# Ledger of designs, part 135: peptides against a protein of PDB entry 4CIC

Target 1, 148 residues: chain A of PDB entry 4CIC
Amino acid sequence: KVSTKGHYGVQAMFDLAQHFGEGPVSLKSIAERQGLSEPYLEQLIAVLRKAGLVKSVRGAQGGYILAREPRDIKVGDIIRVLEGPIAPVESVSQDDPEHSLKFDFSVTKSVWEKVKKSIEEVLDSITLADMLKDAEEAQMAQGYMYYI
Target 2, 147 residues: chain B of PDB entry 4CIC
Amino acid sequence: KVSTKGHYGVQAMFDLAQHFGEGPVSLKSIAERQGLSEPYLEQLIAVLRKAGLVKSVRGAQGGYILAREPRDIKVGDIIRVLEGPIAPVESVSQDDPEHSLKFDFSVTKSVWEKVKKSIEEVLDSITLADMLKDAEEAQMAQGYMYY

## One batch from the design tools (peptide; made by RFdiffusion4, then SolubleMPNN)

Design b2_p22_4_s3 (from b2_p22_4, 9 letters changed)
Fold by OpenDDE base, seed 3:
Structure b2_p22_4_s3 (fold): chain B 148 residues (1-148), chain C 147 residues (1-147), chain A 22 residues (1-22)
Amino acid sequence: as target 1 above (148 residues)
Amino acid sequence: as target 2 above (147 residues)
Amino acid sequence: KAALNLPVQPDGPPAIDLPVQP
């Protein structure tokens, strides 16, 4: 599972992508649309800002913007910033280093490394621009269902 | 993260695969090799047995065997039995059904469905026989480093 | 190291937790 942090981080970044080019979006507005608590969103945005994925705009119409175009931000970039490198298993081996040396552990580890690589490839193949396109296509499909 | 349950379940099933055709393996022996507590392994094996992935053999040389050949057991089968069907995100939406109806939620959900599918494809592509082969290749590679 | 936790719901699809190791 992408943690709640990663999940909400992707939602918040997607909300900023939907408003890209329209100017700064308030945290309150993002929180209301995404159904996040504003204090929780502040923590997420602080991390994303520190990583250079978002920028703060000051002023009466202040808020946040994407620091890059939606096409230049991968879902994998957001997840790595919020959660660090993707790992497929809890390291049971941190408490017992001898367990990590067992041959069986190396083979099972290779299974999980394959899973990790697969997740990374998927998340690095999806940009915020791809998500915007998927949203537009879904909205059009819903619009066509109301006209039939 | 595959839960500790899924991880240890794959280890226990792999141990049984290494001994496939040699007869029944005791839970104690698996626990010692895999570094599991025997009581915890008993719980895992009970679930795996109920799912038809392992069989219990009774007698003085009793224990457990794989119920199928290693080539007929996918890692995905083990994970599905122990953990159920792979989900890529905690469903935050179970507590707020209105949140699940937001368009943004549907798009983010599609990202996680793609991740899920990718994990399932990987885990369903790996059998216990593939793991045995990888172990043999790694053992041979280690053997060649000592000569 | 982050890790992927697959929580088992007894009657539902397992959820994959990606743990972040610091």
Scores: peptide ipSAE 0.023, ipTM 0.779, DockQ to the pose 0.139; fails the geometry check
Fold by OpenDDE base, seed 5:
Structure b2_p22_4_s3 (fold): chain B 148 residues (1-148), chain C 147 residues (1-147), chain A 22 residues (1-22)
Amino acid sequence: as target 1 above (148 residues)
Amino acid sequence: as target 2 above (147 residues)
Amino acid sequence: KAALNLPVQPDGPPAIDLPVQP
């Protein structure tokens, strides 16, 4: 599972993408729109800022902006920043070297490495720009359903 | 992550695949070979048995066997039995209908559905027979490194 | 509400807890 941290991090980054070019947005406004607690969002944004995915703007109209264009931020980049590398399985601590476990361990590990690679490929194939486009398409589709 | 339950379930099923056709294996022998506690393995095997992935054999040479050939058991089948449906994200409870959250929620949900589908495709593409083959290939490769 | 926390492995791939749907 993507952690709640990763999930809400992607939502917060997507909110910033929707407002890209409109100037800085307050954490309060993001928290309200995304149904997040402001203190929780502050922690997420602090990590994202340190990773260079968001910038803080100071002043009366201060807040946060994307540090890059939505097309230059992959979902995979957000997840890696918030959660670290993508692992499909907990590292079973290697510490029992003696038993026949080494061989079976290698094959089962390869299954999880294939899962990892697949998740990485998917998350690295989706940008915030792709998410914006999907949002626009969904809004258009909903708009047409109310006019028929 | 595949839970520890899913991970060890795949290991236990792979152990049974390695012994497929040799007759029933004891839970004790699987637990020893896989570095699992026997009580934990009993819980896993009970679930796998109820799902029809393994059979119990009774008697002095009793134990467990795969209920199907290794080629007819996908890793995805094992994971779904042990963990239920593959979900990439926690279901955020839908209960706040009023706010603009519906649209943003739909797009983020679609990302996780793509991840889900990708995981399912991978796990459904790997059988216990594929794992046996990969094991044989790895053993051959290690054998050649010692010559 | 078992938040399947992806255990962040500090030096390794993140633990993606697969949600057991009840």
Scores: peptide ipSAE 0.023, ipTM 0.785, DockQ to the pose 0.188; fails the geometry check
Fold by OpenDDE base, seed 1:
Structure b2_p22_4_s3 (fold): chain B 148 residues (1-148), chain C 147 residues (1-147), chain A 22 residues (1-22)
Amino acid sequence: as target 1 above (148 residues)
Amino acid sequence: as target 2 above (147 residues)
Amino acid sequence: KAALNLPVQPDGPPAIDLPVQP
């Protein structure tokens, strides 16, 4: 399960990828295009900036840019920054000793490790550059549908 | 994210798979072996029974059995019954219209669909029979480490 | 250790919560 935080973080990073090379993008413009609240986007961008995925540019035309090229940012990198390590199962909090009989049944753990690995492989195989290419292909396909 | 419900549901179904062919297993014995509360297990078993993955046997030696052979029950089937369809992203509840601007950005949706497909493929590739085999292999490996 | 809560929605695509472990 990707949280709303991870989902919107990928959307915001993709918006910055679409404007890569055009200069700084304002948080307001990202929020408007992605249907996000500006305060929520500020929280996401603060985390992404601290992780070195985004840079802040100061000035009258200030805003945010990607800190790296779109090809050098994986979706998995964005998710790990916002969500931390991808975990397949909720760690039952150790704080309830009666429910803390995590029968860490080795076999059931192996199922969840296989799920984790598959998610990591998918998210680490997709860059922001791959997403840009997919968007261009989708836009071209839509353009052809209006001429038939 | 597999919920605690999905996790414990797979554990309970695996316990029933280990006893497949031995007759009905009591909820108490499953709860004790899997470290589950009996009331919580009753809720899980009720859902699994309604979905036709488990059968109830009545009588003095009553309990539960798998409704199908372990090879005919995928982990994905258990998860879909307990958790519903596998979603990669939390559906922002439509109930908050200010947050409900699901900008269903086609490209971001495609990323999550790829994740969904990958999870489904993994969970649909693992049966309770595969889990039984993995348990036997692990037990043999542990036996060889003591000699 | 944050865990994947899959919310089952009856009529919608299933929602996966990826728990982030700190």
Scores: peptide ipSAE 0.023, ipTM 0.779, DockQ to the pose 0.144; fails the geometry check
Fold by OpenDDE base, seed 2:
Parts: structure tokens; C-alpha cells; sequence
Structure b2_p22_4_s3 (fold): chain B 148 residues (1-148), chain C 147 residues (1-147), chain A 22 residues (1-22)
């Protein structure tokens, strides 16, 4: 599972991508469209802002914008900012010495590293621009289903 | 994170793969080698047995064996048995109507479906036989570092 | 440490919880 944080972060960033070039979007409007609580979204946006993925605009038309073009923001960038490095396996807390995996079998670790790499490759292959395109294609496909 | 359950399940299955053809392995011996509690391993093995990935052998030399050859058991098979379908995103419990993701935006779902598919492809591409081979290669590489 | 928590589907065995590394 992408955490709820990662999921909602991608949704919020996608909402900002849909409004890219239209000016600043209010957190309230994003929260309403994405079905998020405004306080939760505020926390997400604060992290994304600190990471330089989002900019705050002050004023009467204040709000948030993407700090970069949608094509220059990967889903992987969003996930790494919100979730940190993609880890494929629960690091068994070193804190229980009895459950110290004595044999850190390099092989099982290798399996999870392959999974990690695959996830990273997928998430780094998808930009917010790709998501915008997929949304347009989905809307067109729905439009065609009403004409059949 | 592959759950602790999935992780330890793969380790236990890999241990059984290393002993494949040598006869039944006791849960105690697997637990000792893999650093698992025997009761926890018993729960994992019960699930794996029910799924037909492991067989129980009764008798003085009783224990467990792989039900299939290591080449016929994918890591994905183990994970699906222990963890079920790989789901890429937390299903927000439908139970909080205020946090109902009203816009199941097909696009964000598609991203997670791509991640899911990628994970499945990787896990289905790795067999216990591939893991055995990787272990042998790693042992050889360590052997060469000591010379 | 950010863990990518994989969802348990209600009717299926628990999905792989991907750990967020701190």
C-alpha cells in the first residue's frame, strides 16, 4: 500500500497539475475536489512546499501552484518526498535482539531490492503530465461510451 | 514493506528449497536457521500447507517439504498465499464517510495499478530455484573474497 | 523511515505492507 499520505499527496499534486497555468489554487478547493480534510491537506502541502514541489502564492488570489511543470514532477518524486525512500520490506526493528535475523540472507534481500527497483522505475516513469494525458484519454473514452 | 509475514514466509520457503530432496525438515530447524519463533513459523507453515505450497510428512523423520519443485514456486505465489492479492494503496476504510475518496480518480487508481502490475511481474519472475542460484552465486563470490 | 503500507483487501490475505524508511 502506498500510504494514505502518498495516495492523497499524489491526488493533491494531480489537482494542482490540472490547474497548472490557471494561477494559485486554494487548499479549500483542492480539499473539496479531492475529498480531503483541509487540515490534512495543509500538512501534505507543507511537506510538498518544503521539498520545492509546490509554491505558496500570497494575496487575495493566494494559494498553491506547482513549483515545476507537470512534466518535471514524477510520481516517484512525490512519493519520496512524502514517504521517503521506497523500502520493500519492513525493517525488522534492530531493537529486538531475539528476532535479529541472524542470517540476513542476501538472497531474500535481493528479492526485495528487485521489487524496490521495479516500484521506483514505475513511479519515476510517470509524471503529472502523463497523468493529465491519461485523464484526458479517460474523459474522451467516457464521451465515446455515451455516443454508442 | 512486504509484511513481516510475507518476508518470513519467503525465508521459510527458501529454507525448505535449500533442503529440497533431503527429506522432511522440522519446524524447529527452520526456525533456528531463519531466526523465527517456532510458534510464528507454525502459523506461516499452516497457511502455506493449506495453499498446497508445503506438505507435512508424519513420522520419526517428520516435518515439512516443498509440495512442488523450487522452480515451480514463484515468490509471487508465496506472497499471494500469505498476503493475498497485492494491493498498491491502502483501501481507505469505507467506514469513514467523511474520508470517502469521492473522486476515485481513475488516473490515480491507474498509477497504483501500474505499480501493482510491476510488483506482480517481479514477484512472478522469481522462483525459489532462482533464489537458490543467487545464493550459490553469492557463496562463490564470498569464497573468492577470502582467497 | 517511510513505509509504503500495502493494503489488506478485506476478503483476501493481507497485502504486502511496503515500509516507509524513516
Amino acid sequence: as target 1 above (148 residues)
Amino acid sequence: as target 2 above (147 residues)
Amino acid sequence: KAALNLPVQPDGPPAIDLPVQP
Scores: peptide ipSAE 0.023, ipTM 0.783, DockQ to the pose 0.118; fails the geometry check

Design b2_p22_4_s4 (from b2_p22_4, 9 letters changed)
Fold by OpenDDE base, seed 1:
Structure b2_p22_4_s4 (fold): chain B 148 residues (1-148), chain C 147 residues (1-147), chain A 22 residues (1-22)
Amino acid sequence: as target 1 above (148 residues)
Amino acid sequence: as target 2 above (147 residues)
Amino acid sequence: KAALDLPIQPDGPPAIDLPVQP
């Protein structure tokens, strides 16, 4: 499960990628285009900025930009910043000793490690530049459907 | 995230696979070996039974058995029964219209569909028989470290 | 509908929760 936080974080980063090279984008404009609340987006952008994925630009035309080129930002990087290490199974918190049966069943753990690795490989194979290309291809495909 | 339900469901099904061919296993014995509460295991087994992955045997030596051979049960089948279809992104439930911004952003959706497909492929590639083999290999590897 | 929840390791950034599609 990608949390709502991870999902919206990828959307916000993709919006910044679409405007890369055009200068700083306001949080309001990102929120409007991505259907996010501005306060929620501010929380996401604060985390992404602290991680060095976005930069704040000050001034009358201030806002946010990507800190790196879209090709140098993986979806996995965004998810790790917002959600942390991709873990497949809930670490039963130690706080309930009766239910903290960490039955570290090595075989079941190996299944979840395979799932983790597979998710990491997929998310690390997709950049914001790949997402931009996919968006352009989708827009061209829609343009052809109106001419038939 | 595999829920605790999915995790414990796979553990319980694996315990039944280890005893496949030995006859019915009591819920108590599964709960003891897997470190589960018997009431929680009863809920899991009820769902798995309804889905036809396990059978109940009645009598003094009654209990549960796998309904199919370990090779014919994928981890993906267990997870789909307990959790439903594997989805990579929370379907924002329609019940909160303010947060139900189904921004059906086609490009972001495609990323999550790739993740979904990858998880499904992994879980559908692993059977309970594969898990039994991995357990045997792990036990042999431990035996070689003591000699 | 039960969501497949990805656990966050306590020392790591938050868990990705996998939703179960209806």
Scores: peptide ipSAE 0.025, ipTM 0.787, DockQ to the pose 0.226; fails the geometry check
Fold by OpenDDE base, seed 4:
Structure b2_p22_4_s4 (fold): chain B 148 residues (1-148), chain C 147 residues (1-147), chain A 22 residues (1-22)
Amino acid sequence: as target 1 above (148 residues)
Amino acid sequence: as target 2 above (147 residues)
Amino acid sequence: KAALDLPIQPDGPPAIDLPVQP
């Protein structure tokens, strides 16, 4: 599962990518465009800023910008920052110490490692620049549907 | 995330695969081998049975068996039965109806659809027979490390 | 522990809850 945090984090980063080169974007404007609560967005942006994916700009036209170009930010980078490392299976060992999984079943673990790797490969194959391109293509396709 | 339910469900199905052809396995014996609580395993097996992945055998040597051969059960089949369909992103629309995501952002949705497809492809590429083979190979490799 | 929580959609392959290991 990508959590709500990961989902909204990708949306917020994508909004910043759409405004990349236009200067700082206010949290309020991101929240309004993305349908996010401003307090929730503040928490996401704080994490993304601490990880060096977002920069804060101070002043009258202050706000947030991407810290790197959209092509240099993978969806996987955003998810790792917000969600931490992609783990396919909850380590059952934390909730019930008495049911120590005696068999760290190497085989079942290998299934989940394959799933993890596959997710990582997908998320690391998609940049914010790829998302911008997909958005432009989708807008062009919609624009063509309004003119036909 | 594969939930604890999906994880333990795959373990229980793998245990039944290891005993496939040996007859019915008791829930107690599966629970003991897999480190599961018997009540939790009963719930998992009930779902798996209802989905037709497991059969109940009645009698003095009663228990559970795989309903199909290990090669005919994908990990994806087990997870679909236990967890339902793989959704990569929680539909944000369920928790806060006032924050209706005005933009069903087709672009962000497409990212998650790519993740979903990738997970599906992996889980549908692995059968219980593949897991049995991997277990045998791992046991052989461990046996060679002790000599 | 940040966990990728994939929503289970009613139709399609299983929702995998990916635990984020620290």
Scores: peptide ipSAE 0.026, ipTM 0.793, DockQ to the pose 0.112; fails the geometry check
Fold by OpenDDE base, seed 5:
Parts: structure tokens; sequence; C-alpha cells
Structure b2_p22_4_s4 (fold): chain B 148 residues (1-148), chain C 147 residues (1-147), chain A 22 residues (1-22)
């Protein structure tokens, strides 16, 4: 699962990508457009900023900008920052050591590693620039559907 | 994330695949080998049985068998039975309808659909027979590392 | 047990909890 955190993080980063080059965007504005809680978005943006994906701009027109061009930010980079390493299986909480997964059956692990790799490949193949392009194409397609 | 349910379900099905053709395997035996709670495994097996992936055998040597050959059971089939349709993003719990994802931003949705498709393709490309083969190859490789 | 809850949502954005191991 892409967590709610990853999902909203990608949405927030995509919102910043849509405004890339227009100057800083306020968290309030992102929250309103993306349907996010502003306090929750603040936490996400703090993590993204610390990872160097987002920059804070101070001043009356302060806010946030992408720290890199949209083409230089992969969806996988956003997910790794927010969620950490893409893992296909939740770490079985070690809470009951007696029921520790004794047999990390190498075969079942290999299945999940294949899934992990596949997810990583997909998420690393998609940039914020690709998402912008897809959005433009979708808007154009909608525009054409209204004119037919 | 493959749920603990999916993970253990695949382990249990793989254990049944390793014993395919040897007759019925007890839940206790599977639980012991796989490090699973027997009551939890019973719940998983009940779902897998209802889906027709596993058969119950009655009698003194009763237990469970695969309902199909290992080659005819995909990992994706096991996951779909146990977890439902493969979904890459958690449902944001609809608990706050006011914060409903108003903009199902088609673009972010498309990213997750690509992830979904990729996961489905991987899980549908792996059968229990493939897992058996991988296990045999791994055992052979370990055997060769000891010589 | 941190279940990778892959909430396989039938309809909606696919719920894959990827456990990011630290």
Amino acid sequence: as target 1 above (148 residues)
Amino acid sequence: as target 2 above (147 residues)
Amino acid sequence: KAALDLPIQPDGPPAIDLPVQP
C-alpha cells in the first residue's frame, strides 16, 4: 500500500510541480486544492523539506517551492522520503518473539522482493514532469470531449 | 504492502504445494513448519477453501490439500482470495467525509493504477510451481556451497 | 506483526501499505 502519507505527499508535490516557476505556494493553498488538512500537510512538507525535495521561501509571499525541477523528482523519491525504503511486506512487529518468523522462507521472501523491485521500477520511472504531462493531456482530452 | 494475511497465506499455500501428491497435511503441521498460529491458519485456510484453492480431507489422516496443481495456482490468486483485489493505496478511511478526496486527481490515480498493474503482473507471473522450483534451486545452491 | 496490509481496494486508489523498513 502506498500509505495515506505517500499518497498525500505525491499530491502535494504534484501541486508544487504545477506551480513550478510561478513562485512560492502557501501550505494553505495546497491544502485547499488537494483537500488536505493543513496541519497534516505541514508535517509532510517538513519531511520533504528536510530531504531536500522542497524549499521554504520566507516573506509576505512566502511558502514552498520544489527544490529541483519536476523532471528531477521521481515519485519513488517522494515515497522513499515519506515512507522510507519501499518494502512490499510489513515488518511483522517483533512484539511476540516466540512467534518470530523463524523461517524467513527464502522463497516467499523472493516473491516479495520481486514485488518490491516491480514497485520501485514503476515509481522510479515516473517523474513529476511525467505527471504534469499526463495532466495536460487529460485536460486537453476533456477539452476535446466538450467540443465534440 | 502484502498483508500479514497475504504473507502467511502464501506461506501456507506453499507448504501445501511442497506436500502436493503426498496426501492431506494437518493445519498443526503447517503451523509448526511455517511458524504460524494454528487458529490464525485455520481462518486463512477457511477462506482459501471457500475460494476453491484448498480442499479439506476428512478422516484419521485428514487435513488439507491444494485443490489444483501448484502450476495452476498463482500467487496473485492467493492474494486476491485473502486480501481481495490488489490495491496499491489504502482507502483513506472515509471517516471524515468533509476531507473526502474531492479531487480524485486523475493523475495521481494513474500513478497508483500503474503500480497496481505492475504488482498484479508480478504476482500473476508467479505460480506455486515456480516457488517450488525456486526452493529446489536454492536447496541445490546451498548444497553446493557446503562442498 | 506489521502486516503489509495491501488493502486491495476493489474500487479506488489501490491501498498498498508498503512497509518502509527504517
Scores: peptide ipSAE 0.027, ipTM 0.794, DockQ to the pose 0.184; fails the geometry check
Fold by OpenDDE base, seed 2:
Structure b2_p22_4_s4 (fold): chain B 148 residues (1-148), chain C 147 residues (1-147), chain A 22 residues (1-22)
Amino acid sequence: as target 1 above (148 residues)
Amino acid sequence: as target 2 above (147 residues)
Amino acid sequence: KAALDLPIQPDGPPAIDLPVQP
C-alpha cells in the first residue's frame, strides 16, 4: 500500500506532467484540480523539489514544473522520494523494541523481499508519460462512447 | 508494506507449518520461537482460526494446528484474512473527508491497481509449503558451507 | 524509520502497509 503521501505525490506529479511544456503551474491550481490542501501540497512539492523531480519558477507567472520529461520520471522515483525505499514489511525492530524479532527468519524475509521486488518492478515500469498516454486513451474511449 | 499484523501472522502460520503433522503447538511455544507476545499472538490466532486457516485442539496436549496442508495455504490467504484485501492505496476518502479525492483520477487508480495485482500474484504464488522448502534448502546450504 | 502507513479502507479489505525504511 502506498501512503497518502505517495498517492498525493503521484497525483501532483501527474498534474505537472499534464501541463508539461505549458509553463509553470501554481500550487493552488494543482491543489484545486487534485483535491489536495494547498499546505499539504506545499510539503510534498518541497520534498519533490529537493529530490530534483520538480523545479520552482519564480515571478508573477511563477510556480512549478517537472524537472525532467514525463518519460524520464518513473512512479517508483516519486515513491522513493516521498516514502523512501519501497519496503514490503516494517522493520518491527524499530516500533516495538520489546518485539525485536530476535530471529529474523530468513524465509519470511525472503517472502517480503519478493513482494518488494515485484512492487519495485511495477512502479519502475510506469512513467509519467505512460500515465499521460493512458489518460489520453481513456479520454478517447469516453469520447467514442458518447458518439456511439 | 505488510502490516506488523500480516508479518507476524505469516510467521505464526509458518511456525505451525514447520510443526505440521507433529500435533498441536501451544501459543506460548509459537510466541517464544517467533519472538511474539503471547497476548498478541492470541489475537492473531483468533482471527486465523475464525477464517479456518488454523484449528484449535483441546486438552492437556492442546494447542493449534494448521487447518489445511501447508501446500493449500498461500501467503495471500493469510494476508487477506489478517489485513483483508490487498489495497495498494488507502481510499483517502475515509480518513480525511476534507481531502475526499473528488477526482478519483482513473489513471492514478490504474497505477495502484497494477501494484495491487502484482502484490496479489506474488503472495498467491507462495505457499507455506514453498516456505518450508526454502527453509530446508537454506539449512542444507548452511550445512554445506560448514563442511 | 517511519513505517509507510498504508491507509486501510474501513469498509474494504485491510490494506497491506508498505514500510518506508528511513
Scores: peptide ipSAE 0.025, ipTM 0.790, DockQ to the pose 0.115; fails the geometry check

